Peptides against a protein of PDB entry 6MBK. Designs and how they scored, part 205

Target 1, 240 residues: chain A of PDB entry 6MBK
Amino acid sequence: GFEMVNFKEEGFGLRATRDIKAEELFLWVPRKLLMTVESAKNSVLGPLYSQDRILQAMGNIALAFHLLCERASPNSFWQPYIQTLPSEYDTPLYFEEDEVRYLQSTQAIHDVFSQYKNTARQYAYFYKVIQTHPHANKLPLKDSFTYEDYRWAVSSVMTRQNQIPTEDGSRVTLALIPLWDMCNHTNGLITTGYNLEDDRCECVALQDFRAGEQIYIFYGTRSNAEFVIHSGFFFDNNSH

## One batch from the design tools (peptide; made by RFdiffusion4, then SolubleMPNN)

Design b2_p24_7_s1 (from b2_p24_7, 9 letters changed)
Fold by OpenDDE base, seed 1:
Structure b2_p24_7_s1 (fold): chain B 240 residues (1-240), chain A 24 residues (1-24)
Amino acid sequence: as target 1 above (240 residues)
Amino acid sequence: SMDEYIEELLKTFVPPARQIPVLP
């Protein structure tokens, strides 16, 4: 009932191919299609993950490396998804000098500097790991792992990561949700949940959409500062 | 130490992951 479309100014989004009613389940994504910490552990990254304390402690970094490994794999199942991701982001890691100067007058500046510093440190650490660790030999990143690669992956995860239940529902894990995260954001209510019985992420329509209309969802409320850090912009109608 | 390094990294401000609620 929908298709991916490149909208003017908004970039890629989902367009309804038929009329969709409010509260209608129009989109679901089974766990097997998600990029998760578990799928990272089960990938070529698995052996390294099992030996690296940072990957184990920081699921977002595990997802970032998962993205990089899959991007470098021509036969990756997630290639269609990865190809829809932006090549660059408006996140602070991509800010130009003038943008950083502007932020010096805001409360976000300390968080931006922290993010820059720590991302650089993470890169330096993992560059060494990839070059020296025995379990990194099979990674497609060994011959080419740049800061730009890492910045992209970290930013991709930062902007798109979700917390979902594990398969048994006993714990939570991190996931990228392909197709679903193609929806552009609008104000409203959360209409996405995880169905443990069917082991899938489910999204119901926020409102009625006619055939040919763009489908919007609400990803949640954030402060303006959080939006800057998360998405690189202020949300005009944000009440926080 | 590695523990100190991990602790430092964990203090990095990153917007939290979106919370996908479990459906009843």
Scores: peptide ipSAE 0.473, ipTM 0.841, DockQ to the pose 0.750
Fold by OpenDDE base, seed 3:
Parts: sequence; structure tokens; C-alpha cells
Structure b2_p24_7_s1 (fold): chain B 240 residues (1-240), chain A 24 residues (1-24)
Amino acid sequence: as target 1 above (240 residues)
Amino acid sequence: SMDEYIEELLKTFVPPARQIPVLP
């Protein structure tokens, strides 16, 4: 019903291969295909995760390290997904001096500086952990852990992380959702939900899409400032 | 302390990029 396409202006997105009707369930992703905090714990990162309090406290950082470990693993199940991710982002962590200067007149500047400073501190901490912790010796990134690697992983998670229920539905966890997260944003209503009975993310069409049209979803209500800080882009049709 | 350091780092938590409710 859809295919991955590299659009000239939007980058990678999904295109309909047939007519899709509004509210039609056209896309679902079962839990087994997701990159989650649980899959991170069950990976080569598991031993380090079990002994590092920051990884345990911050699921987004756990996902970032999971992403780095899987990227460094040629036989990773998620290699096809990882190859679809941008190599660089337009997030504050990638801002040039002129972009930062432009934001100095906005309220976003404090969040930009905070994000940059904290990410640098996290990297410094984990660089030492990777160099000294016994369980880090088993990680494929042991001899290749740069700030650029960490910046990329953190930005990937920041722009793509989602809250979903745990398998038993008792708690929430963080997940990257392959294929689904390729849908670009438009104004509208939330059309994605998690089905606990079938243990999958389900996406219904926001509107009718004809064969050959790009499929868009609504990410949620965000200000333009929040889009810049968290997603790295402005949305012109945003009412905020 | 490590706890204070973790609390400081937790301030950098970014909300989900997309909203996904649990279906009834």
C-alpha cells in the first residue's frame, strides 16, 4: 500500500502505491520490530545498562547507546532502519554560530544552550565509562566513540523517540518505530495509537491519499520553537 | 553526588517527538 521515497524537499517519506481511504489502517508495526529500552537491555548493552545509573534513569540515553551499538554491528536486525536515518540533523546540536546568534533574540536560546551543554557533559561522562568500565569492552563502539557519534545518536532519538506502553501495559517506555517514523508531518489529528491486544503501533490514514501521493501524519501540537528544539524544523502551517 | 548529577541530566529529557495514545 506504500513505498519509501526520497522526496526532493522533505527527504525520505512514504508514498501511497494505491488509493488509501481516510481512517483506513494502512500501517502497523509490531513491538518486535521496535527499538526500545527493553531491546537495549536485552542487547550487548545490557551488562553495562545494569550497572550504570544514568542509563537506567534516562531511557533516551539508553536508546542512543542502543542505536550506536546496533549501527556498529554489521549483522544488526535494525541495519535497514538505521540506514534510513539522516547522517546529520538540523537540531540545535548541529547549529552553526550564525544560527545560534539568530536565536539569541528568542526564548528558545536558553533551551538551545542547555541542550548543548548537557549533551557535552553526557558525552564526557560516557566517554570515561566506555574507556574504564569492564562491560564496555564488549561493546562494538569501544574503540570508536566520538562526540559526533553521540551527537548523532542523541539527535536521532530526540527527533524520533515515542512513548509506548510496556508489554504488560503497566508502564510506559521509549521506542523508535521503524518505517512509521518516515511519515512526514502535516496539520491534522492524531491517527496513530498503540494496540496492546495485538502488541503493535497502528496508523490510520489522516485523509484520503491517492496512488502516488505522499502520506503525512500529524505528530502532535507543537510550537515552531518546539519544532526547532525537538525536531529541527519549522512548520509553516503551525498555528502556534 | 551521583544522584544530584542524574537529576541535573534528567532536566534534558525531551518529550516524545510524536504522540501515540494507547488504544482502548
Scores: peptide ipSAE 0.306, ipTM 0.809, DockQ to the pose 0.763
Fold by OpenDDE base, seed 2:
Structure b2_p24_7_s1 (fold): chain B 240 residues (1-240), chain A 24 residues (1-24)
Amino acid sequence: as target 1 above (240 residues)
Amino acid sequence: SMDEYIEELLKTFVPPARQIPVLP
């Protein structure tokens, strides 16, 4: 019912291959296809995760390292997904000096500086960990862990991480959702939910989409500042 | 300390990029 397309202005997105009706379940992604904190624990990163308190405390960082490890693994199941990710982002970690200056007049500036500082500190910490920790020796990124790598991974996770339930529904975890996260944003209502019974993320159509039209979803209620900080874009029709 | 460092990092909460409720 849909295909991946590189749109000129919006980058990769999903295009309908047939007419899709509003509220039609057109896309679902089983848990087994997700990149999660749990899949990170079950990967080559698992031994290090089990011994690093920051990875344990910061699920987003665990996902960032999981993403880097899988990117560095030619035979990774997620290679097709990873190849669809942007090489650079419009998030604060990629802002130029002029963009930062523009934001100085906004409330977002504090968060921008915080991201810079924290990301730099995290990189410095994990650089040392990767160099010295015994369980880091087997990581595919052992000899290739630059700030640019880390910035990319953190930004990828920042723009794409989702909170989903654990398998038993007792807790929440973080996940990257392949294919689904290619849907670009529009104003509307939340049309994605997690089905615990079938253990999958389910997306219903926000509106009617005709064959050949781009499929959009509503990411949720956020300010433009939050979109810039966390999603890397402004939304003009954001009524909030 | 490591605890202080973790606490500092945790102050920078990044919310989910998208809202996904649990279906009934």
Scores: peptide ipSAE 0.320, ipTM 0.816, DockQ to the pose 0.740; fails the geometry check
Fold by OpenDDE base, seed 4:
Structure b2_p24_7_s1 (fold): chain B 240 residues (1-240), chain A 24 residues (1-24)
Amino acid sequence: as target 1 above (240 residues)
Amino acid sequence: SMDEYIEELLKTFVPPARQIPVLP
């Protein structure tokens, strides 16, 4: 098994409670536990989603709003998951002036500014939507929708969103994967896949892990710039 | 137009943070 642990440097991660062998299926998450665009449609957000073209066009924004709605819902099924999420991120949306200056010498600066600008514009748009749209009246965030809320939600989704198949396997959708997404990154090979037959995300161990060791996964091939922009961190052993 | 605005927003799409293939 494994347990959630707050590691000093990495924050929350998973620790093995027993020896886990390489390629052992140690973690799986059924679709019903995922936060998906579909679960957003089936939530209190559903009526607004059905009427807002941006939510429909941008699944990541739909997930962000889904996350905000569920966070504001004390009886949400995902409360335990949401409580594990960072309150702040090292993503560009949280960069201080000095951090931005540091990136000015890199190509990433344009993406940083673009992300900030676009996020601000999205917030302004949705602030108006939340205030004026009839289907927004029932949203638990109706009276509390700040830029900080939106920034947090967008950053949460940015750092944790995954593409998974729809239930019928005909299309791709976006999902947040509770518990699994607590695994921190290491170099290696992809060891997570979606099992359509069992309708679950499956993770096999990248290597042998002994009891007490942190369980790492490989997120995929990214440049350091992409990690900063999309994941909010650098990986020293990233040879890409 | 709303379509133009959506197209502009779509350019800001962030790819998945993690890669998860569909298993055979």
Scores: peptide ipSAE 0.319, ipTM 0.813, DockQ to the pose 0.771

Design b2_p24_7_s2 (from b2_p24_7, 9 letters changed)
Fold by OpenDDE base, seed 2:
Structure b2_p24_7_s2 (fold): chain B 240 residues (1-240), chain A 24 residues (1-24)
Amino acid sequence: as target 1 above (240 residues)
Amino acid sequence: SMEEYIQELLETFVPPARAIPVLP
């Protein structure tokens, strides 16, 4: 009921190919299509992951390297998804001098500088790891791992990462959700949930969409979502 | 130490992931 389209000014998004009613389940993404910490562990990155404490401790970094490895793999299943990702982001790691100067008058400056510093340190650390660790020899990053690559990957994950349940629902893990995250954002209610029985992420329409209209969703705030049992969704009163 | 170094790296501010609610 939808198609991928490159919209003017908004970039890639989803367009309805038929009329979609509010609350209609129009989009679902099975776990097997997600980029997760688990898929990272099961990829060429797996051996290194199993021996690097930082990758193990920071799932977002694991996803970042997973993303980079797949990007560097011509035959990667996720190539179509990766090609839809922005080349740059509106994140602190991409701030210009004037933006940083503005932030100097805010309480956020400490966090921004910390992110700058630590991201650089992370890059330096993993550059050395990739060059010297035995399990890094087969990584497609061996001869192509720049700070720009790392900054992009970290920012991609930072802006798109989701917390989803593990297969058995006993704990949570991190995931990038292809196709779903192609929907551009609008204000509203969270209409996405994870169906453990079918092991898929499910999205219902925020509103009615006519054939030919762009489909928007509300990603909510970066906080814990509370499920309303009766409705099956989270009613977010805040905008992000 | 390596532990201190790792700890410092872990202190990097990253916005939390979006929590996708589990459907009943």
Scores: peptide ipSAE 0.434, ipTM 0.797, DockQ to the pose 0.464; fails the geometry check
Fold by OpenDDE base, seed 5:
Structure b2_p24_7_s2 (fold): chain B 240 residues (1-240), chain A 24 residues (1-24)
Amino acid sequence: as target 1 above (240 residues)
Amino acid sequence: SMEEYIQELLETFVPPARAIPVLP
């Protein structure tokens, strides 16, 4: 009941192909379709993951490398999803000098610099790991791992990572949720949940959507600063 | 030290982009 569409201002989003009623379950994504820390562990990245303390400790970085490995794999199951991801982001790591200057007068500047510093450090660390670690030789990114690659992956994960339960529900893990994460943000209530019984993410319609209308979801409570820093956009109607 | 360096890297935190509760 929906299709991916490139909207002028919001970029890619979902558009209803039929009338969708409020609270209607219109979208669900089974765990097997998600990019998770677990799928990263089960991928070509697994051997390195098992030996690197940072990958083990930071699920977001594990997802970033998982994303890079899958992107570099022509036969990856997630290629269709990866192709829908932006090639560039409006997150701080992509800020131009003028944008940084503008933020220097705001409280966000500290977080911007922190992202720069941390991302650079992470890249430097993993560049060395990829060059020297035996298990890195199997990675498709072994011969080409640039800061631009890492910046993209980190930004992709930053803007799209979600917490979901593990399969047994005992813990939380991080996931990228294909198709669902194409929904752009609007004010409202959380309408997505994880159904452990069926082992899937379930999204119900926030409101009635007519055929041809863009389908929005509420990402959760965020400040505009948080939207900029972590999501790459301002939301004027933000009630937070 | 390497341990100190790793610790500094581990201080990086990025919150979830979206909220997804577990359904009852």
Scores: peptide ipSAE 0.309, ipTM 0.812, DockQ to the pose 0.660
Fold by OpenDDE base, seed 4:
Structure b2_p24_7_s2 (fold): chain B 240 residues (1-240), chain A 24 residues (1-24)
Amino acid sequence: as target 1 above (240 residues)
Amino acid sequence: SMEEYIQELLETFVPPARAIPVLP
């Protein structure tokens, strides 16, 4: 009922190919299609993951490396998804000097500097790991791991990562949700939830969409407490 | 130490992941 389209100014998005009614389940993404910490562990990154404490402790970094490995793999299942991702982001890591100068007068500057500093540190650490660790030898990114690559991957994860339940629902894990995150944002209510029985993310239409219209969804805020959830959905507050 | 570094990284502000609610 939808197709991927490159919209002007908005980039890639989803367009309805038929009329979609409000609250209609129009999009679902099974767990097996998600990029998760678990899929990272089960990928070529797995051996390194099993021996690197930072990858184990920082699920977002694990996802970043998973993303880089898959991007560098021409036969990756996620190539179509990765190709839809922006090449640059509106994150502190991409701020221009003038933007940073402007922020110096704000309370946000501390966070900007922290992100920049730690990202640089992470890159330096993992550059060494990739060059020296035996389990990094088979990584497709071994000879092509630049700061720009890492900045991109970290920013991709930072802007797109989601908390989803584990398969048994006992815990939460981190995931990128292909296809779903292609929807551009609009104001409204959260209409996405995870169906544990069918083991998939489910998205119902926020409003009526006519054939040919772009499909928008509401991702919510970055704070769980501020989420306005569509009726029938509830937040699972399980810990990582 | 590595532990201290990891802890520092964990304490650094990063925009949180979006929480996908569990359906009943």
Scores: peptide ipSAE 0.412, ipTM 0.811, DockQ to the pose 0.531; fails the geometry check
Fold by OpenDDE base, seed 3:
Structure b2_p24_7_s2 (fold): chain B 240 residues (1-240), chain A 24 residues (1-24)
Amino acid sequence: as target 1 above (240 residues)
Amino acid sequence: SMEEYIQELLETFVPPARAIPVLP
């Protein structure tokens, strides 16, 4: 009931191909289509993951390397998804000097500097790992691993990572959710949840959408997510 | 030390992931 469209103002988004009613389940993404820490472990990155403490400790970095490996693999299942991702982001890692100076008036500058410094150090660390570790020799990024690659991957994960349950529901893991994260944001209530029985991420319509209208969803805060857990799905009848 | 170095690398500020609620 939807199609991918490159909108002039918002870039990529989803457009309804038929009338969609509020609270209608219009989009679902099975676990097998997600990029997760588990899929990273089961990929070509797996051997290195099992040997590197930082990859094991930081799921977001594991996802970043998973993203880089898949991007460098022409036959990757996730190539269509990766091609929809922005080439650059509005994250602190992309800030120019004037933007950083402007932030000096706020306490956020400490976090910005910390993120920049640590990201650079992480790159230096992993550059050496990629060059010297035996399990890195067969990685598709072996001869193509720049800081620009790393900051892109880290920023991609930072802006798009989701916390979802493991298959048995006993723990949580990190995931990128293809197709779903193409929806542009609007104010409202969270209408996305994970169905453990069917092992899929499910999204219901925030409002009525007519055929031809762009589909918006609300990427709410953790507090909103907690509310949904207790109260169920809700929608806002806001027109766009 | 190497341990301290690794610990420092692990302490990177990153906004939290979106929490996808588990459906009832």
Scores: peptide ipSAE 0.431, ipTM 0.811, DockQ to the pose 0.457

Design b2_p24_7_s3 (from b2_p24_7, 10 letters changed)
Fold by OpenDDE base, seed 1:
Structure b2_p24_7_s3 (fold): chain B 240 residues (1-240), chain A 24 residues (1-24)
Amino acid sequence: as target 1 above (240 residues)
Amino acid sequence: SEEEYIKELLETFVPPARKIPVLP
């Protein structure tokens, strides 16, 4: 009922191929298609994960490295998804000097500087780990791990990470949700949930969409400050 | 420790993940 399209202004998004009614389940993504902390643990990253306390404690970092490892793997199952991801982001980690100068007059500047500094420190830490840890030897990124790689992966996860239940529903984990996260954002209500019985993420239509229309979803309400930190932009229709 | 420091830095400035609700 939908297809990926490169829209003129929004970039990649989903377009309806048929009429979709409001509240219709038009998109679902089984767990096996998700990039999760668990899939990271079960990948080539697994041995290192089992030995590094930061990876174990910070699921978002585990996802970032998972993303990097899979990107560096030509035969990765997630290559089609990874290829749809932006090569650069509007996140603070990518801010140019003029953008930073503009933010100097805002409350967000402290968070921007902190995020940049912290990301650089994290990179330095993991660079050392990758170069020296025995379980890093099999990682495809061992001989090519740059700050730009790390910045990209962290930004990808930061902008796209979701908290979902574990398979048994007893805990929560982090996941990237392919295909679903291709939907561009609009104001509205949350229409996505996780179906534990079928073990899939489910998205119902926010409104009626006609064939040929772009499908939008609502990812949640954030303050303008949070949007800047999270996505690098202000949402015009955000009342917060 | 270095690990504890890095962990604290990460927790402070990473935006929270979107919470996908569990369907009934």
Scores: peptide ipSAE 0.408, ipTM 0.789, DockQ to the pose 0.674; fails the geometry check
Fold by OpenDDE base, seed 4:
Structure b2_p24_7_s3 (fold): chain B 240 residues (1-240), chain A 24 residues (1-24)
Amino acid sequence: as target 1 above (240 residues)
Amino acid sequence: SEEEYIKELLETFVPPARKIPVLP
């Protein structure tokens, strides 16, 4: 019911190939298609993950390195997804000199500089790990791990990471959701949930879409107040 | 430790993930 399209200005998005009605389940993504902390552990990154406490403690960083490893792997299952990801993001790490200069008159400049400094420190740490740790020897990024790579991966995860349930529903894990996160954002209600029985993310249409129209979804906000139950989806208390 | 410091830094500058609700 949809196709990937490279829209002008918006970049990649999804376009309806048929009429889609509001609340229609038009998109679902099985767990096997997700990039998760678990898939990271089961990948070439697994041995290093098992030995690095930061990777173990920081699921987002595990996802970032998972993303980098898969990007560097020609036969990666996620290559089609990774190719759809932006090369740059609207994060402070990508601010240009003019933007930084503009911020010099604001309190934000201190946060930006702090982020730059801290990200650089993190990169330096992981660079050393990748270069020296025995379990990093087979990582496809070993000979090509730049600050730009790290910045990109961290920003990719920061902007796209989701909390989803584990298979048994007893815990939460972090995931990137291919296909689904290609939808561009609009205002509305959250229409995405995880179906544990079928073990998939499900997205229902926010509104009617005609064939040929771009499909937009509402990703929500980081505010608990804006989580609204819609179409039978249950939103539990957010810990934000 | 350096590790703990790095963890704190990572937690500080990475906003929390979006929460995908569990369907009933």
Scores: peptide ipSAE 0.379, ipTM 0.773, DockQ to the pose 0.474; fails the geometry check
Fold by OpenDDE base, seed 3:
Formats: C-alpha cells, structure tokens, sequence
Structure b2_p24_7_s3 (fold): chain B 240 residues (1-240), chain A 24 residues (1-24)
C-alpha cells in the first residue's frame, strides 16, 4: 500500500500506492526488524556489552554503537535502513560556526557549548574503550571510530529512539523502528502503538490518503500523550 | 567514578525516547 520515495525537499518518505483510509492499519513492523538493545546484545557488540557497565546501563548508547557496528558491516541486515538515515542532523552538534555565533546572544549558547564539551568527553572515553578493551578487537569499527562517527550515531539515536515493551511485556526497552520512521511528520494525533500479541509496531493512517500522496504521521512531542487522552489509536483529525 | 561521570554526561543532553503505547 506504500512505497519509499526520495522527495525533493523532504528527503526519504512514504508514498501511498493505493487509496488508504483514515484509521486503516497500513504499516506494521515486527520486532525482528527493529534495532533494539536486545539485538545489540545479540550482535558483534554483545561481548563488549556484557563487560561494559556503561553500555549495560545506557540503552541509547548501546543503540548508537549497534548502529555503528551494523553500518560498518557490509552484510548487515539493517544496511537498507541505515542507508536511509541522514548523514547529518539538525542538532547543536552539527551547528556551524555562524550558527553558534548567532546563538551567542541567547541563553541557548550555554546548552550548546555544554553539549559540545560533553559529547567530546564521551567520545574520548569510548575511544579509549574501543582501543583497549579485549572484546573491542572484533568490532568492525575497531580501527575506524571517529568523532564524526560518534556524533552521527548519538544524533541518530537521539532523534529516532523509541521506548517499546520487551517481548514479554514486563519491561520497556529502546528501539529504532525501520520503515516507520521514514514517515515525515505532520500535525495530528499519535497513530502508532505496539501490539504485544503479534509482537509488532502498528501504525494506522492519520487521514485519508489517495494513491500517489505522501503519507504523514504525527510523532508527537516528548511529552505528548494523545493516545491516552483519546483512549484510542486515532480518534479525531485534530490540529494542535 | 569515571563511569558515573560519563553516565551523567550521556544522560544530560539526550531527550527521552518516544513512548510507543502498548495497544490494549
């Protein structure tokens, strides 16, 4: 019912190949296709993960290193997904000198500088880990772990990470959701949920889409709980 | 410790993950 398209101004997105009705389940992503903390543990990163307390405690960093390892692996299952990710992001870590100068007149400058400093310190720490830890020798990034790599991976996770239930539903874990996160954002209600019975992320259409139209979804804000408010996947095509 | 310091730094500037609701 949809296809991946590289749109002129919006980059990669999804386009309807047929008419899709509002609230129709048009997209689902099984757990096996997700990049999760668990898949990181089961990857080439697993041995290092089992020995490094920071990776164990920081699921987002585990995902970042998972992305880097899979990107460096030509035969990775997630290569098609990784190739759709931006090469750079609209985050302070990617601000040019002129952009930083513009922010000098604002209070935001302190946060930007702190992020730069902290990210650099994090990189230095993990660089040492990659260089010295015995289990890092098998990582495809062993001899290719740059600040740019780290910046990209952290930014990828920062912008795309999702909290989903574990397989048994007893806990939560972090995941990147391929294909789903290709949808560009529009105003509306949250129309994505996790189906534990079928063990998949499910997305229903925010509105009617005709064949040939780009499919948009609402990712919400970090504090947005539209699903709870409306007691449903999608209730009304409200603007916020 | 260095570990705790790094953990603190890593958490400071990473926004929380999107919460995907569990369907009933």
Amino acid sequence: as target 1 above (240 residues)
Amino acid sequence: SEEEYIKELLETFVPPARKIPVLP
Scores: peptide ipSAE 0.407, ipTM 0.810, DockQ to the pose 0.476
Fold by OpenDDE base, seed 2:
Structure b2_p24_7_s3 (fold): chain B 240 residues (1-240), chain A 24 residues (1-24)
Amino acid sequence: as target 1 above (240 residues)
Amino acid sequence: SEEEYIKELLETFVPPARKIPVLP
């Protein structure tokens, strides 16, 4: 019912190949297709994860490294997904000096500076870990781990990470949701949920879409400051 | 420890994940 399309202004998105009615379940993503903290633990990153307290404590960083490891793996199951990700982001980690200077007039500046500082410190820490930890030798990024790699992965996770239930629903974990996160954002209502019985993320149509129309979803409401921090943009119709 | 220090720094600013609701 949909196809991936590279739109001129929005980049990659989903286009309807048939008429889709409002509230129709048009997209679902089984857990097995998700990049999760659990899949990270079950990957080549697993041994290092089991011995690094930061990776264990920070699921988002675990996902970032999972993303980097899979990107560096030519036979990765997630290569098709990874290829759809932007090579650069509009997040604060990619801001130019002028953009940062502009933000000095906003309340977001402190968070931006914190993000810069923390990301740099994280990179320094993990660079050392990758160079010295025995289990890091198995990582495909062992000989190539740059700050650019790290900021890309962190930005990818920052912009796309989701909290989903564990298989038994007793806890929550973090996940990247392929295909689903290709939908561009619009204002509206949340139409995505996790079906524990079928163990999949489900998305119903926000509105009627005709064949050939781009499919938009609503990822949630955030303040403009939060959008700057997470996505590097202001949303005009943001209610916060 | 270095790990504790880094953890503390990281916890000062962690971008929140989107919460995907569990369907009934």
Scores: peptide ipSAE 0.393, ipTM 0.794, DockQ to the pose 0.670

